# Peptides against a protein of PDB entry 6B4E: the designs that were tried, part 97

Target 1, 295 residues: chain A of PDB entry 6B4E
Amino acid sequence: TNFDKISKMFWHYKDKIAQIKQDIVLPIKKADVNVRNLLSRHKRKINPKFGQLTNSNQQLFKIQNELTQLINDTKGDSLAYHWILNFIAKAVVHQAETEVRVKPESALPLGKLTLYLLVQFPELQELFMARLVKKCPFVIGFTCEIDTEKGRQNMGWKRNNENKWEDNTSYDERMGGILSLFAIITRLQLPQEFITTTSHPFPIALSWHILARICNTPLNLITNTHFVILGSWWDAAAVQFLQAYGNQASKLLILIGEELTSRMAEKKYVGAARLRILLEAWQNNNMESFPEMSP

## One batch from the design tools (peptide; made by RFdiffusion4, then SolubleMPNN)

Design b2_p18_4_s3 (from b2_p18_4, 7 letters changed)
Fold by OpenDDE base, seed 5:
Structure b2_p18_4_s3 (fold): chain B 295 residues (1-295), chain A 18 residues (1-18)
Amino acid sequence: as target 1 above (295 residues)
Amino acid sequence: ETASTEPLPKPEDIPLAN
């Protein structure tokens, strides 16, 4: 693992966030009144749609079509188009932070919707990844110390209006929710209409990177959160990961489930204990996956 | 297109950090 490369990638996306604010978010405030009104109306229509997802594919397709139409309405103005995509990127991540964190299986319909949009609108890919890395650096296997304010900020810790840090449980749950979404996206097949014409923008290989990079992270930087997000990943993608890489996947699952947890046993992390349970379930031929969506 | 072009490490080549 080349951690210098990972750090460069991390800071690239941090810079991208700043660039998005400067070149997309701020300029739109000075745009033509008709454009601003259009975007305001579209924002109001788009925002509730993510919460309308269910375990139904029919409902998913309905929402996909509605969002596609709304986004297409903005293509006549490049700034408006990028603004609405950035809004969607933020909204998807927010949904992961709020709903997926408490109902992990909701990552499946959200992930399907997101993957569709990422393929249908390629400009969403960089906007989405930048938002993911900012909120949850674990998606690229980045870790730094959290003993400083800057370190906590880099790792996606939030402060409230009173400048108080969020509690550990809240942070762990948010990271788990975001990672669940990303894990689902990496293990999903492309929609049938794209499978022969488009490469997967965030393939299962990115799950491999997450696991491998965490395994190679200095142990003094490993926290309970690392085990929480690994558990979230496991629930979301372990079955499909094994299908994709076979024996090589098994080796990596053993590394995180057995070896990493063993090395950190003295810390008695609750996330590590859960990961051990998941490993044992797999060893007993009881590995579970999220249920498939209904027609 | 993929989000990363980084080659995949083999599990046997990626021991846990000490």
Scores: peptide ipSAE 0.038, ipTM 0.666, DockQ to the pose 0.087
Fold by OpenDDE base, seed 4:
Structure b2_p18_4_s3 (fold): chain B 295 residues (1-295), chain A 18 residues (1-18)
Amino acid sequence: as target 1 above (295 residues)
Amino acid sequence: ETASTEPLPKPEDIPLAN
C-alpha cells in the first residue's frame, strides 16, 4: 500500500471541495433570478425523492426517471447543471448519514439510484467522490491521527454550533452509513442499458482497496471506527466480494475478521467484537446479504 | 444486482504482514 498516493488522493478531493465552492456554489448566488428560481424549484422537487425510496424496484425506476428529467432540465446552463449535480451528491451522502446509519439495508435502493445517476451523468462522479472523501475518508482507505483538531477534521468529525465534537457513537454510525452506501455501489452491477457500453465508475476493486489499505494501516492509528466501517462493509458487500474474487477474497476476509481483530484485542473495541461475530457466522455458513429488492 | 468476477487488484494494493 502506497500511503503517499492515498494522501495525495485525499488532498486532491479536499481541493476539489474548495474548487466546487468557488466555481459552482458561489457563482450561482450571482446568477440571474430565472436560473436561481429554476434551481430552487428543482432542489425542492429533488430533495424528498431520496427518502421516497423503498425496497421496490418499481419505485426506484420511477424515482430514476423523475430525477433524470429534472437534471436534464438544467443542461441548457452548464453552471446550473453542475450545481444540481453537486446538490445531489450532497443529498445522497446526507441520506447515508441519516437513514442508512439506522437502516443499513436502505443502502441498496439508494446505491442503485446513485449508481444509475453516476452513469447517466458522468460529471456527478467527481462531485460525489469528493463529497464522500470529505465526509468519510475511509472510502479510499485514508486514515490519520485524531489526537489533533486538524486530524479529527480530516477524518470527517463534526462540531456542533457550540464547537463541541460529536460523540463517538454518532461519528461511528455516520461513517458506517456512508461506507455502507459506497460498499453497495461497488458491488452493484450496472443497469442493463449500460452494462455493455459503460465501465463501472466505482467497481468492486475499490472495496478491495478499502480492506487492504485498512489492513496495512499502522496499528496505532486503528480505532473502533475502523472496525465499525468494516462491519458495515461486510453486511453490504461481503457476499458479492466473495463472488468476485473467490479464494483471494476469503483470505482478505479472514485477515480483517481474524488477524486484524486479534492484533487489536487489547483495545476491546465493540466494533471488533461485531466483526468477529460476522466472521464466525461466515465460518458456520451463515453469511447474510441484504434482501433483494422487490419487482 | 451483484458484482461479476473482476480482475484482482494490483499487488501493491494487497495487504502485507505487519
Scores: peptide ipSAE 0.024, ipTM 0.613, DockQ to the pose 0.063
Fold by OpenDDE base, seed 2:
Structure b2_p18_4_s3 (fold): chain B 295 residues (1-295), chain A 18 residues (1-18)
Amino acid sequence: as target 1 above (295 residues)
Amino acid sequence: ETASTEPLPKPEDIPLAN
């Protein structure tokens, strides 16, 4: 693992967030009143759609179509178009850290919707990744120390209005929710209409990167959160990961489930204990996946 | 499917805490 490359990628997306603010978010405040009104209306219509997702593909397709129309209405103005996509990127990640956090299986419909939008609107891809990396740098396998304020900020820790850090459980759950969404996206197949003409924007190889990079992370930087997000990833993508990479996938799953947990056993991390349970379930031929969506 | 460009990590490749 080349950690310098990972760090460069991390800072690239940090810079991208700053750029988005400067080039998209701030300029729209000075845009024509008609454009601002359009975006305000569209924002109000778009935001509820993510909460309307169910385990139904029919409902998913309905929402896809509705969002497509709403986004297309902004294409006449490039700034408006990019603004609405950035809004969607933020909304999707927010949905992951709030809803998926408490209901992991909701990552599947959300992931399908997100993947559709990423393919339908390619400009969303960089906006979405920038938001993901900002909120959950684990999605690219980035880890730094959290002994400093800057380190915690880089790893996506939040402070309240009193400058108090969020509790460990809240942070772990948020990271798990976001990582679950990303894991789902990486293991989903493209919709049939795109599979022959478009490459997957965030393929299963990115899951490989996450696991490998975490395994190669210095042990002194490994925390309970690492095991929590690995568990979240496992629930979301382990079955499909094994299908994609076969024996090599198995080796990597054993590495995270057995070797990494064993090396950190003295820490008695709750997340590590759960990952051990997942490993044991797999060894007993009881690996589970999220249920498929209904028609 | 796109194969990963990163190699499979080995147990010995996991850095030990100093």
Scores: peptide ipSAE 0.024, ipTM 0.621, DockQ to the pose 0.045
Fold by OpenDDE base, seed 3:
Structure b2_p18_4_s3 (fold): chain B 295 residues (1-295), chain A 18 residues (1-18)
Amino acid sequence: as target 1 above (295 residues)
Amino acid sequence: ETASTEPLPKPEDIPLAN
């Protein structure tokens, strides 16, 4: 693991967030009133759709079509197009922080929708990844110290209006929700219509990177959150990960489930205890996936 | 699916606190 490379990637996306604000978000505030009105209407139509997802593929396809049309309506203006994609990137991550956080299996329909949009609108990919890294650096295996204000900010910790940090449970659950979504995306196959013409934008190899980079992270930087997000990843993608990499996947699952948890046993992390339960379930041939969606 | 070229971590390669 090259941590310098990971750090450079992290700061690349931090810079991208600043660029998005400067080049997309702020300029739209100065745009023509008709453009601003269009985007306001589209925002109001788009935002509820993520909450309308169910375990139904039929409902998913309906929402995909509706969003596709709404996004296509903005393509005549490059700035408007990028603005609406950035809005979607933010909205998807927000759904992970709220809905997936409390109902992890909801990551499946959300992930399918997101993957479709990422392929259909390639410009969404950098916008989405930048937002993910800002909110949850774990998606690229980045970790830094959290004993400073800047360190906590870099790791996606939030402050309330009173400048108080969020509680540990809230942070852990948010990170778990975001990571669940990303894990699902990495393990999903492209829709059949894209398989021969398009490469997967965030393939299963990115799950490998997450696990390997966390295992290679200095132990003094490992927290309960690391184990929570590993558990979230496990529920979301472990079965498909094993299918993809076979024995090499098994070795990595044992490293996170047994070796990493054992190295940190003195901390008595609740996330680590959960991960051990998942490991034991797998060892007893009881590894579970999220339920498949209905027609 | 292409396997990652990133090396599989070894137990001895897990850094301890410095």
Scores: peptide ipSAE 0.025, ipTM 0.617, DockQ to the pose 0.045

Design b2_p18_4_s4 (from b2_p18_4, 7 letters changed)
Fold by OpenDDE base, seed 1:
Structure b2_p18_4_s4 (fold): chain B 295 residues (1-295), chain A 18 residues (1-18)
Amino acid sequence: as target 1 above (295 residues)
Amino acid sequence: ETASTEPLPEPSSIPLAS
């Protein structure tokens, strides 16, 4: 693991967030009133759709089509198009922070929708990754210290209006939700219409990166959150990960489930305890995955 | 199977399961 490269990637996306604000978000405020009105209407139509997802593929396809049309309506204005994609990127991550955190299996329909949009609208990819890395650096296996204000900010900790940090449980759950979504995306197959023409934008290899990079992270930087997100990843992608990498996947699962948890045993992290339970379930041939969506 | 106790390399160096 090259941590310098990871750090460079992390800061690249931090810079991208700043660039998005400067070049997309702020300029649209000065755009023509008709454009602003269009985007306002589209925003209102788009926003609820993520919450309308169910375990139904039929519902998914409906929403995919509706979103596709709404996004296409903005293509006549490049700034408007990028603005709406950035809005979608933010909305998807927000959905992970709110719904997926409380219902992890909801990551599956959300992930399918997101993957479709990422392929259908390639410009969404950088916008989405930037938002993901900002909110949950774990998606690229980035970790820094959190004993400083800047460190906490870098790791995606939020402050409320009173400048109080969110509680540890809230942070852990949010990170877990976001990571679940990303994990799902990495393990999903492309929609049939794209398989022969497009490469997967965020393939299963990115899951490998997450696990390997966490395993290589200095132990003094490992927190309960690391184990929480590993557990979230496990529920989301472990089955498919094993299918992809076979014995090498098994070795890595053992490393995170047994070795990493053992090394941190003195901390008595709740997330680590859960990860051990997941490992044991797998060892007993009882690895579970999210239920497949209905037709 | 003796599980490796050391972190695995990046995926580019690992063959996919066939």
Scores: peptide ipSAE 0.025, ipTM 0.616, DockQ to the pose 0.328; fails the geometry check
Fold by OpenDDE base, seed 3:
Structure b2_p18_4_s4 (fold): chain B 295 residues (1-295), chain A 18 residues (1-18)
Amino acid sequence: as target 1 above (295 residues)
Amino acid sequence: ETASTEPLPEPSSIPLAS
């Protein structure tokens, strides 16, 4: 693991967030009134769509088509197009922080929708990744100290209007929700119409990177959150990860489930205890995955 | 619905910088 490379990636996306604000978000406020009105209407139509997802593929396809049309309507203005994609990137991550957080299996329809949009609109990829890294640096296996204000901010901790940090449980659950979504995306197959013509934008190899980078993280930087997000990843992608990498996957699952948890046993992290339960379930041939979607 | 690929190189042991 090259931690210098990971740090460079992290700061690249931090810079990208600043760029998005400067080049997309702020300029649109000065755009023509007709453009602003269009985007306002589209925003209002798009935002509810993510909450309308169910375990139905039929409903998913309907929403995909509706969003595709709404996004295509903005392509006549490059700034408007990028603005709406940035809005979608933010909305998807927000849905992970709220709904997926409390109902992890909802990551499946959300992930399918997101992957579809990432392929249909390639410009969404950098916008989405930048938002993910800002909110949950764990998606690239980045970790820093959280004993400083800057460190906490870098790791995606939030403060309320009273400048009070969010509680540990809230942070853990948010990180778990975001990571669940990302894990799902990495393990999904491309839609049939793209499988032979397009490379997967966020392939299963990125799940490997997350796990490997966490295993190589200095132990003094490992927190309960690391185990929580590993558990979230496990529920979302462990079955498919094993299918993809076989024995090599098994070794990595044992490293996180047994070795890493054992090394941190003195901390008595609740996330680590849960991860051990998941490991034991797997050892007993009872590894579960999210239920498949209905037609 | 799931991706499949050739195995990546064997993961390194936990380096354990504490």
Scores: peptide ipSAE 0.053, ipTM 0.640, DockQ to the pose 0.077; fails the geometry check
Fold by OpenDDE base, seed 5:
Structure b2_p18_4_s4 (fold): chain B 295 residues (1-295), chain A 18 residues (1-18)
Amino acid sequence: as target 1 above (295 residues)
Amino acid sequence: ETASTEPLPEPSSIPLAS
């Protein structure tokens, strides 16, 4: 693992967020009134769509089509198009932070929708990844110290209006929700209409990177959150990860489930205890995945 | 479901942090 490369990638996306604000978000506020009105109407129509997802593929396809039409309406203006995609990127991550954190299986329909949009609108990919890294650096296996204000900020910790840090449970759940979504995206196949013409934008190899990079992280930087997000990843993608990499996947699952948890046993992390339970379930031929969506 | 992909380097080549 090259941590300098990971750090460079992290800061690249931090810079990208600043660029998006300067080049997309702020300029649109001064755009023509007709453009602003269009985007305002589209924003209001788009925002509730993510909460309307269910375990139904029929409902998913309906929402995909509706969003596609709404996004296409903005293509005549490049700035408007990028603005609406950035809004979608933010909305998807927000849905992971709020809904997926309490109902992890909801990551499946959300992930399917997101993957479709990422392929249909390639410009969404960089916007989405920048938002993911800002909110949950674990998606690229980045970790830093959290004993400083800057360190906590870098790792996606939030402060409330009173400048108080969020509690550990809230942070863990948000990180777990975001990582569940990302894990699902990495293990999904492309829709049939794209499978022969397009490469997967965030393939299963990115799950490998997450696990391997966490295993190589200095132990003094490993927290309960690392184990929580590994557990979230496991529920979301472990079955498909084993299908993709076979024996190599098995070895890596043992490294996180047995070796990493054992090395951190003195900390008595609740997340680590859960990960050991998941490992034991697998060893007993009882590994589970999220249920498939209905027609 | 996920289709099989080309294997990455063996996990044994990625040592666990000590």
Scores: peptide ipSAE 0.027, ipTM 0.625, DockQ to the pose 0.084
Fold by OpenDDE base, seed 2:
Structure b2_p18_4_s4 (fold): chain B 295 residues (1-295), chain A 18 residues (1-18)
Amino acid sequence: as target 1 above (295 residues)
Amino acid sequence: ETASTEPLPEPSSIPLAS
């Protein structure tokens, strides 16, 4: 694992967030009143759509079509188009932080919707990845120390208005929710209409990178959160990961489930205990996946 | 539905960085 490369990637996306603010978010405030009114109306229509997802493919397709139309209405103005995509990127990640965090299986319909939008609107890809990396650096296997304020900020920790850090449990749950969504996206097939015409924007190989990079992280930087997000990843993608890479996948699952947990046993991390249970369930031929969506 | 992909290089015994 080349950690210098990972760090460069991390800072690339941090810079991208700053660029988005400068080139998209701030300029739209100076745009024509008609454009601002259009975007305000579209924002109000788009925002509730993510919460309307269910385990139904019919409902998913309905929402896909509605969002596609709303986004297409903005394509005549490049700034408006990029603004609405950035809004969508933020809304999807927010949904992961709130709903997926408490109901992990909801990542499946959200992931399907997100993947569709990422392919249908390629400009969403960099906007979405930048938001993911800012909120949850674990999606690219980045880790730094959290003994400093800057380190905590880099790892996506939030502070309240009194400059108090969020609780460890809240942080762990948010990271788990975001990582669940990303894991689902990496293991989904492209929609049938795109499978022969385009490559997957965030393929299953990115799940491999997450696991391998965490395994190679210095042990003094490994926290309970690392095990929590590995457990979230496992629930979301382990079955499909094994299907994709076979014996190679098995070796990596053993590394995270057995070796990494054993090396950190003295810390008695709750997340590590859960990951160990998942490993043992797999060893007993009881690996589970999220239920498939209904027609 | 799950994607089937070309295998990555086998993880060598990825030494856990101590």
Scores: peptide ipSAE 0.027, ipTM 0.625, DockQ to the pose 0.080

Design b2_p18_5_s1 (from b2_p18_5, 6 letters changed)
Fold by OpenDDE base, seed 3:
Structure b2_p18_5_s1 (fold): chain B 295 residues (1-295), chain A 18 residues (1-18)
Amino acid sequence: as target 1 above (295 residues)
Amino acid sequence: DNLNDPITDLDPEKIRLP
């Protein structure tokens, strides 16, 4: 694992966030009133769509079509188009922080929708990844110390209006929610109409990178959150990961479930205990996946 | 300490799938 490369990637996306603000978000505030009105209307229509997802593929397809139309309406203005995509990127991550956090299986319809949009609108990919890395650096296997204010900020910790850090449980759950979404995206197949024409923008290999990079992270930087997000990843993608990489996948699952948890046993992390349970369930031929969506 | 393993550091594209 090349941690310098990972760090460079992390800061690349941090810079991208700053660029998005300067080049997309701020300029729109000064744009023509007609453009601003259009985007305001579209924002209002788009925002509730993510909460309208269910376990129904029919509902998913409906929402896909509606969002596609709304986004296409902005293509005549490049700035407007990028603004609406950035809004969508933020909205998707927000949905992961809120709904997926409490209902992990909701990552499946959200992930399917997101993957569809990422393929339909390639410019969304960098915007989405930048938002993911900002909110949850674990998606690229980045970890730094959280003993400093800057370290906590880099790892996506939030402060409230009183400048108090969020509680550990809230942070863990948010990270788990975001990671669940990303994990789902990595293990989903492209829709049939895209398989022959487009490469998967965030393939299962990125799940491999997450696991490998966490395993190679210095132990003094490993926290309960690492185990929480590994558990979230496990629920979301372990079955498909095993299907993709076979014995090599098994080795990684054993490394995180047995070796990493054992090395950190003295910390008595709750997330590690859960991951151990997941490992044991797998060893007993009881690995579960999220249920498939209904037609 | 870390869990350095050549297998885990491999590019997934280089992994020989069984």
Scores: peptide ipSAE 0.021, ipTM 0.660, DockQ to the pose 0.685
Fold by OpenDDE base, seed 2:
Parts: C-alpha cells; sequence; structure tokens
Structure b2_p18_5_s1 (fold): chain B 295 residues (1-295), chain A 18 residues (1-18)
C-alpha cells in the first residue's frame, strides 16, 4: 500500500470540491434568471426521486427514465448540466447518510440507480467521487488522526450549530451508510445495455483497495469506525467479492475478520465484535447478502 | 505496526484466480 499516493488522491478530491464551488456552484448564481429558474424546478423534481426508490426493478427503471429526461433537458447549457450533476452527486450521498444508514438494504436500489447515472452521464463520476471522499474518506482507504480538529474534519466529522462534534454513533452510522452505497456500486454488474460498450467506472477492485488499505493502516489510527464500515462493506459486498476473487478474497476477509479484530481486541470495539460475528457466520457457511430486487 | 500480508499490496488485476 502506497499511503503517499492515497493521500495525494484524497487531497485531489478535496481540491476538486473547492473547484466545483468556484467553477459550477458560484457561476450559476450569476447566470441568467431563466437558467436559475430552470435549475430550481429541476432540483425540486429530482430531489424526491431518490426517496421514491423501492426494492422494485420496475420502479427503478421508471425513476431512471425520469431522471435521464430531467438531466438531458439541461445539456443545452454546459454549466447547467454540470450543476445538475453536482446536485445529484450531493443528493445521492445525502441519501446514503440518511436512508441507507438506517436501512442498509436500500443501498441496492440506490446503487443501481447511481451506477446507471454514472455510466449514462460520465461527467458525474468525478463529481460523485469527490463528494464521497469528502464525506467518507474510507471509500479510498484514507485514514488520518482524529485527535485534532483538522483531522476530524478531514475524516468527515461534522459539528453542530454549537460547534460540538457529532456523537460517535452518528458518525459511525453515517460512514457505514455511505460505505454501504459505495460497496454496492463496486459489486454491481453494469446494466445489459452497457456491458459490451462501457467499462465499470468503480469496479470491484476498489473494494479490494478499501480492505487492503485498512489492513495496512497503522494500528494506532484504527478506530471503531473502521470496523463499522468494514461490517457495512461485508453485508453489502462480501458474497460478490468472494465470487470475484475466490481464494484471494478469502485471505482478505480473514485478515479483516480475524487478524485485524484480534490485534485490536484490547479496545473492545463494538464494530469489531460485529465483524467477528460476520466472520464466524461465514466460517459456518452462513454468509448472507442483500435480497435481490423484485421485477 | 500493520498487517503486512503480501496480498494486500497486490493489484487485483494481476491476481491469478483459481
Amino acid sequence: as target 1 above (295 residues)
Amino acid sequence: DNLNDPITDLDPEKIRLP
């Protein structure tokens, strides 16, 4: 694991967020009133779509088509188009922080929708990844110290209006929700219409990177959150990960489930205990995945 | 101190699957 490279990637996306603000968000505020009105209307139509997802593929396809039309309506203005995509990127991550957090299986329809949009609108990819890394650096296996204010900020910790840090449970759950979504995206196959013409933008190899990078993280930087997000990843992608990499996947699962948890046993992390349970379930031939969506 | 397993440094694309 090259941690210097990971750090550079992290800061690249942090810079991308600043660039998005300067080149997309702020310029729209000075755009023609008709453009601003169009985007306001589209925003209001787009935002509720993510909450309308169910475990139904039929409903998914409906929403995909509706969003596609709404996004296409903005393509005549490049700035408007990028603004809408940035809004979507933010909305998807927000949905992961709120809904997936409390209902992890909802990551599947959300992930399918997101993957479709990422392929259909390639400009969404950098916008989405930048937002993911900002909110949940774990998606690229980045970790830093959280004993400083800047460190906590870099790791996606939020402060309330009273300048108080969010509680550990809230942070853990948010990170778990976001990571669940990303894990799902990495393990999904491209829709049939794209599989022969397009490469997967965020393939299963990125799950490998998450696991490997966490395993190689200095132990003094490992927290309960690391185990929580590994558990979230496990629920979302472990079955498909094993299918993809076979025995090599098994080695990584053992590394996180057995070796990493054992090395951190003195901390008595709740997340580690859960991950140990997941490992034991797998060893007993009882690994579970999210249920498939209905037709 | 880390889990220094060689597999963690491998590129998944270079892994020979069984």
Scores: peptide ipSAE 0.023, ipTM 0.670, DockQ to the pose 0.730
Fold by OpenDDE base, seed 4:
Structure b2_p18_5_s1 (fold): chain B 295 residues (1-295), chain A 18 residues (1-18)
Amino acid sequence: as target 1 above (295 residues)
Amino acid sequence: DNLNDPITDLDPEKIRLP
């Protein structure tokens, strides 16, 4: 694992966030009133769509079509188009932070929707990835120390209005939610209409990167959060990961489930204990996946 | 310390998909 490259990638997306603010968010505030009104209306229509997802493919397709139409309505103005996509990127991640964290299986419909949008609107890819990396650097296997305020900020820790850091449980759950979404996206197949014409924007190989990079992370930087997000990933993608990489996947799952947890046993991390349980379930031929969506 | 296993250094693109 080349951690220098990972760091460069991390900072690339951090810079992208700043660029988005300067080139998309701020300029739209000075745009024509008609454009601002359009975007305001669209924002109001788009935002609730993510919460309207259910375990129904029919509902998913409905929402996909509705969002597609709403986004297409903005294509006549490049700035408006990018603003809407950036809004969507933020909204999707927010949904992961709030809904997926408490109901991990909701990552499946959200992931399907997101993947569809990422393919349908390629400009969303960089916007979405930038937001993901900002909020949850674990998606690219980035880890830094959290002994400093800047370190915590880099790892996606939030402060409240009283400038108090969020509690560990809240952070862990948010990271787990975001990682669940990303994991789902990586293991989903492209919709049939795109399979022959488009490559997967965030393929299963990115799950490999997450696991491998965490395994190669210096142990002094490994926290409970790492195990929490690995557990979240496991629930979301382990079955499909095994299907994709076979014996190599098995070895990597053993590395995270057995070896990494064992090396960190003295810390008695709750997340590690859960991951051990997941490993044991797999060893007993009881690996579970999220249920498939209904028609 | 880190986990030094050759598998973690593999490029997933080099792995044959089933």
Scores: peptide ipSAE 0.023, ipTM 0.657, DockQ to the pose 0.883
Fold by OpenDDE base, seed 5:
Structure b2_p18_5_s1 (fold): chain B 295 residues (1-295), chain A 18 residues (1-18)
Amino acid sequence: as target 1 above (295 residues)
Amino acid sequence: DNLNDPITDLDPEKIRLP
């Protein structure tokens, strides 16, 4: 693992966030009134749709079509198009932070929707990844110290209106929710209409990177959050990961489930204990995955 | 690009815990 390259990638996306503000978000405020009105109406229509997802494929397809139409309405203006995609990127990540954190299986319909949009609108890919890395650096296996203000900010910690850091449980749950979404995207197959014409934008190999990079992270930087997000990843993608890489996948699962947890046993992390339970379930031929969606 | 990371990140035999 080359951690210098990971750091460069992290800062690339931090810069991208700043660029988005300067080149997309701020300029739209000075755009033509008709464009601003269009985007305002579209924002209001788009925002509730992510919460309307269920375990129904029929409902998913309906929402996909509605969002596709709304996004296509903006393509005549490049700035408007990028603005609406950036809004969608933010909304998807927000849904992961709020809904997926409390109901992990909701990552499946959200992930399917997101993957569809990422393929249908390729310009969404960089906007989405930048937002993911900002909110949850674990998606690229980035870790830094959190004993400084800057370190906590870099790792996606939030402050409330009283300038107080969020509690550890809230942070862990948010990170788990975002990571669940990313994990599910990496293990989903492309829709049939795209499978022969395009490559997967965030393939299962990116899950491999997450696991490998965490295993190679200095132990003094490993926290309960690392184990929480590994557990979230496990629930979301472990079955499909094993299907993809076979015996090689098994090695990584053993490394995170057995070896990494053992190395950190003295810390008695709750997340590590849960990961051990998941490992044991697998060893007993009882590895579970999220239920498939209904028609 | 995430896919252009060093090949060692995709090789379980080269993963080493600290």
Scores: peptide ipSAE 0.026, ipTM 0.682, DockQ to the pose 0.098; fails the geometry check

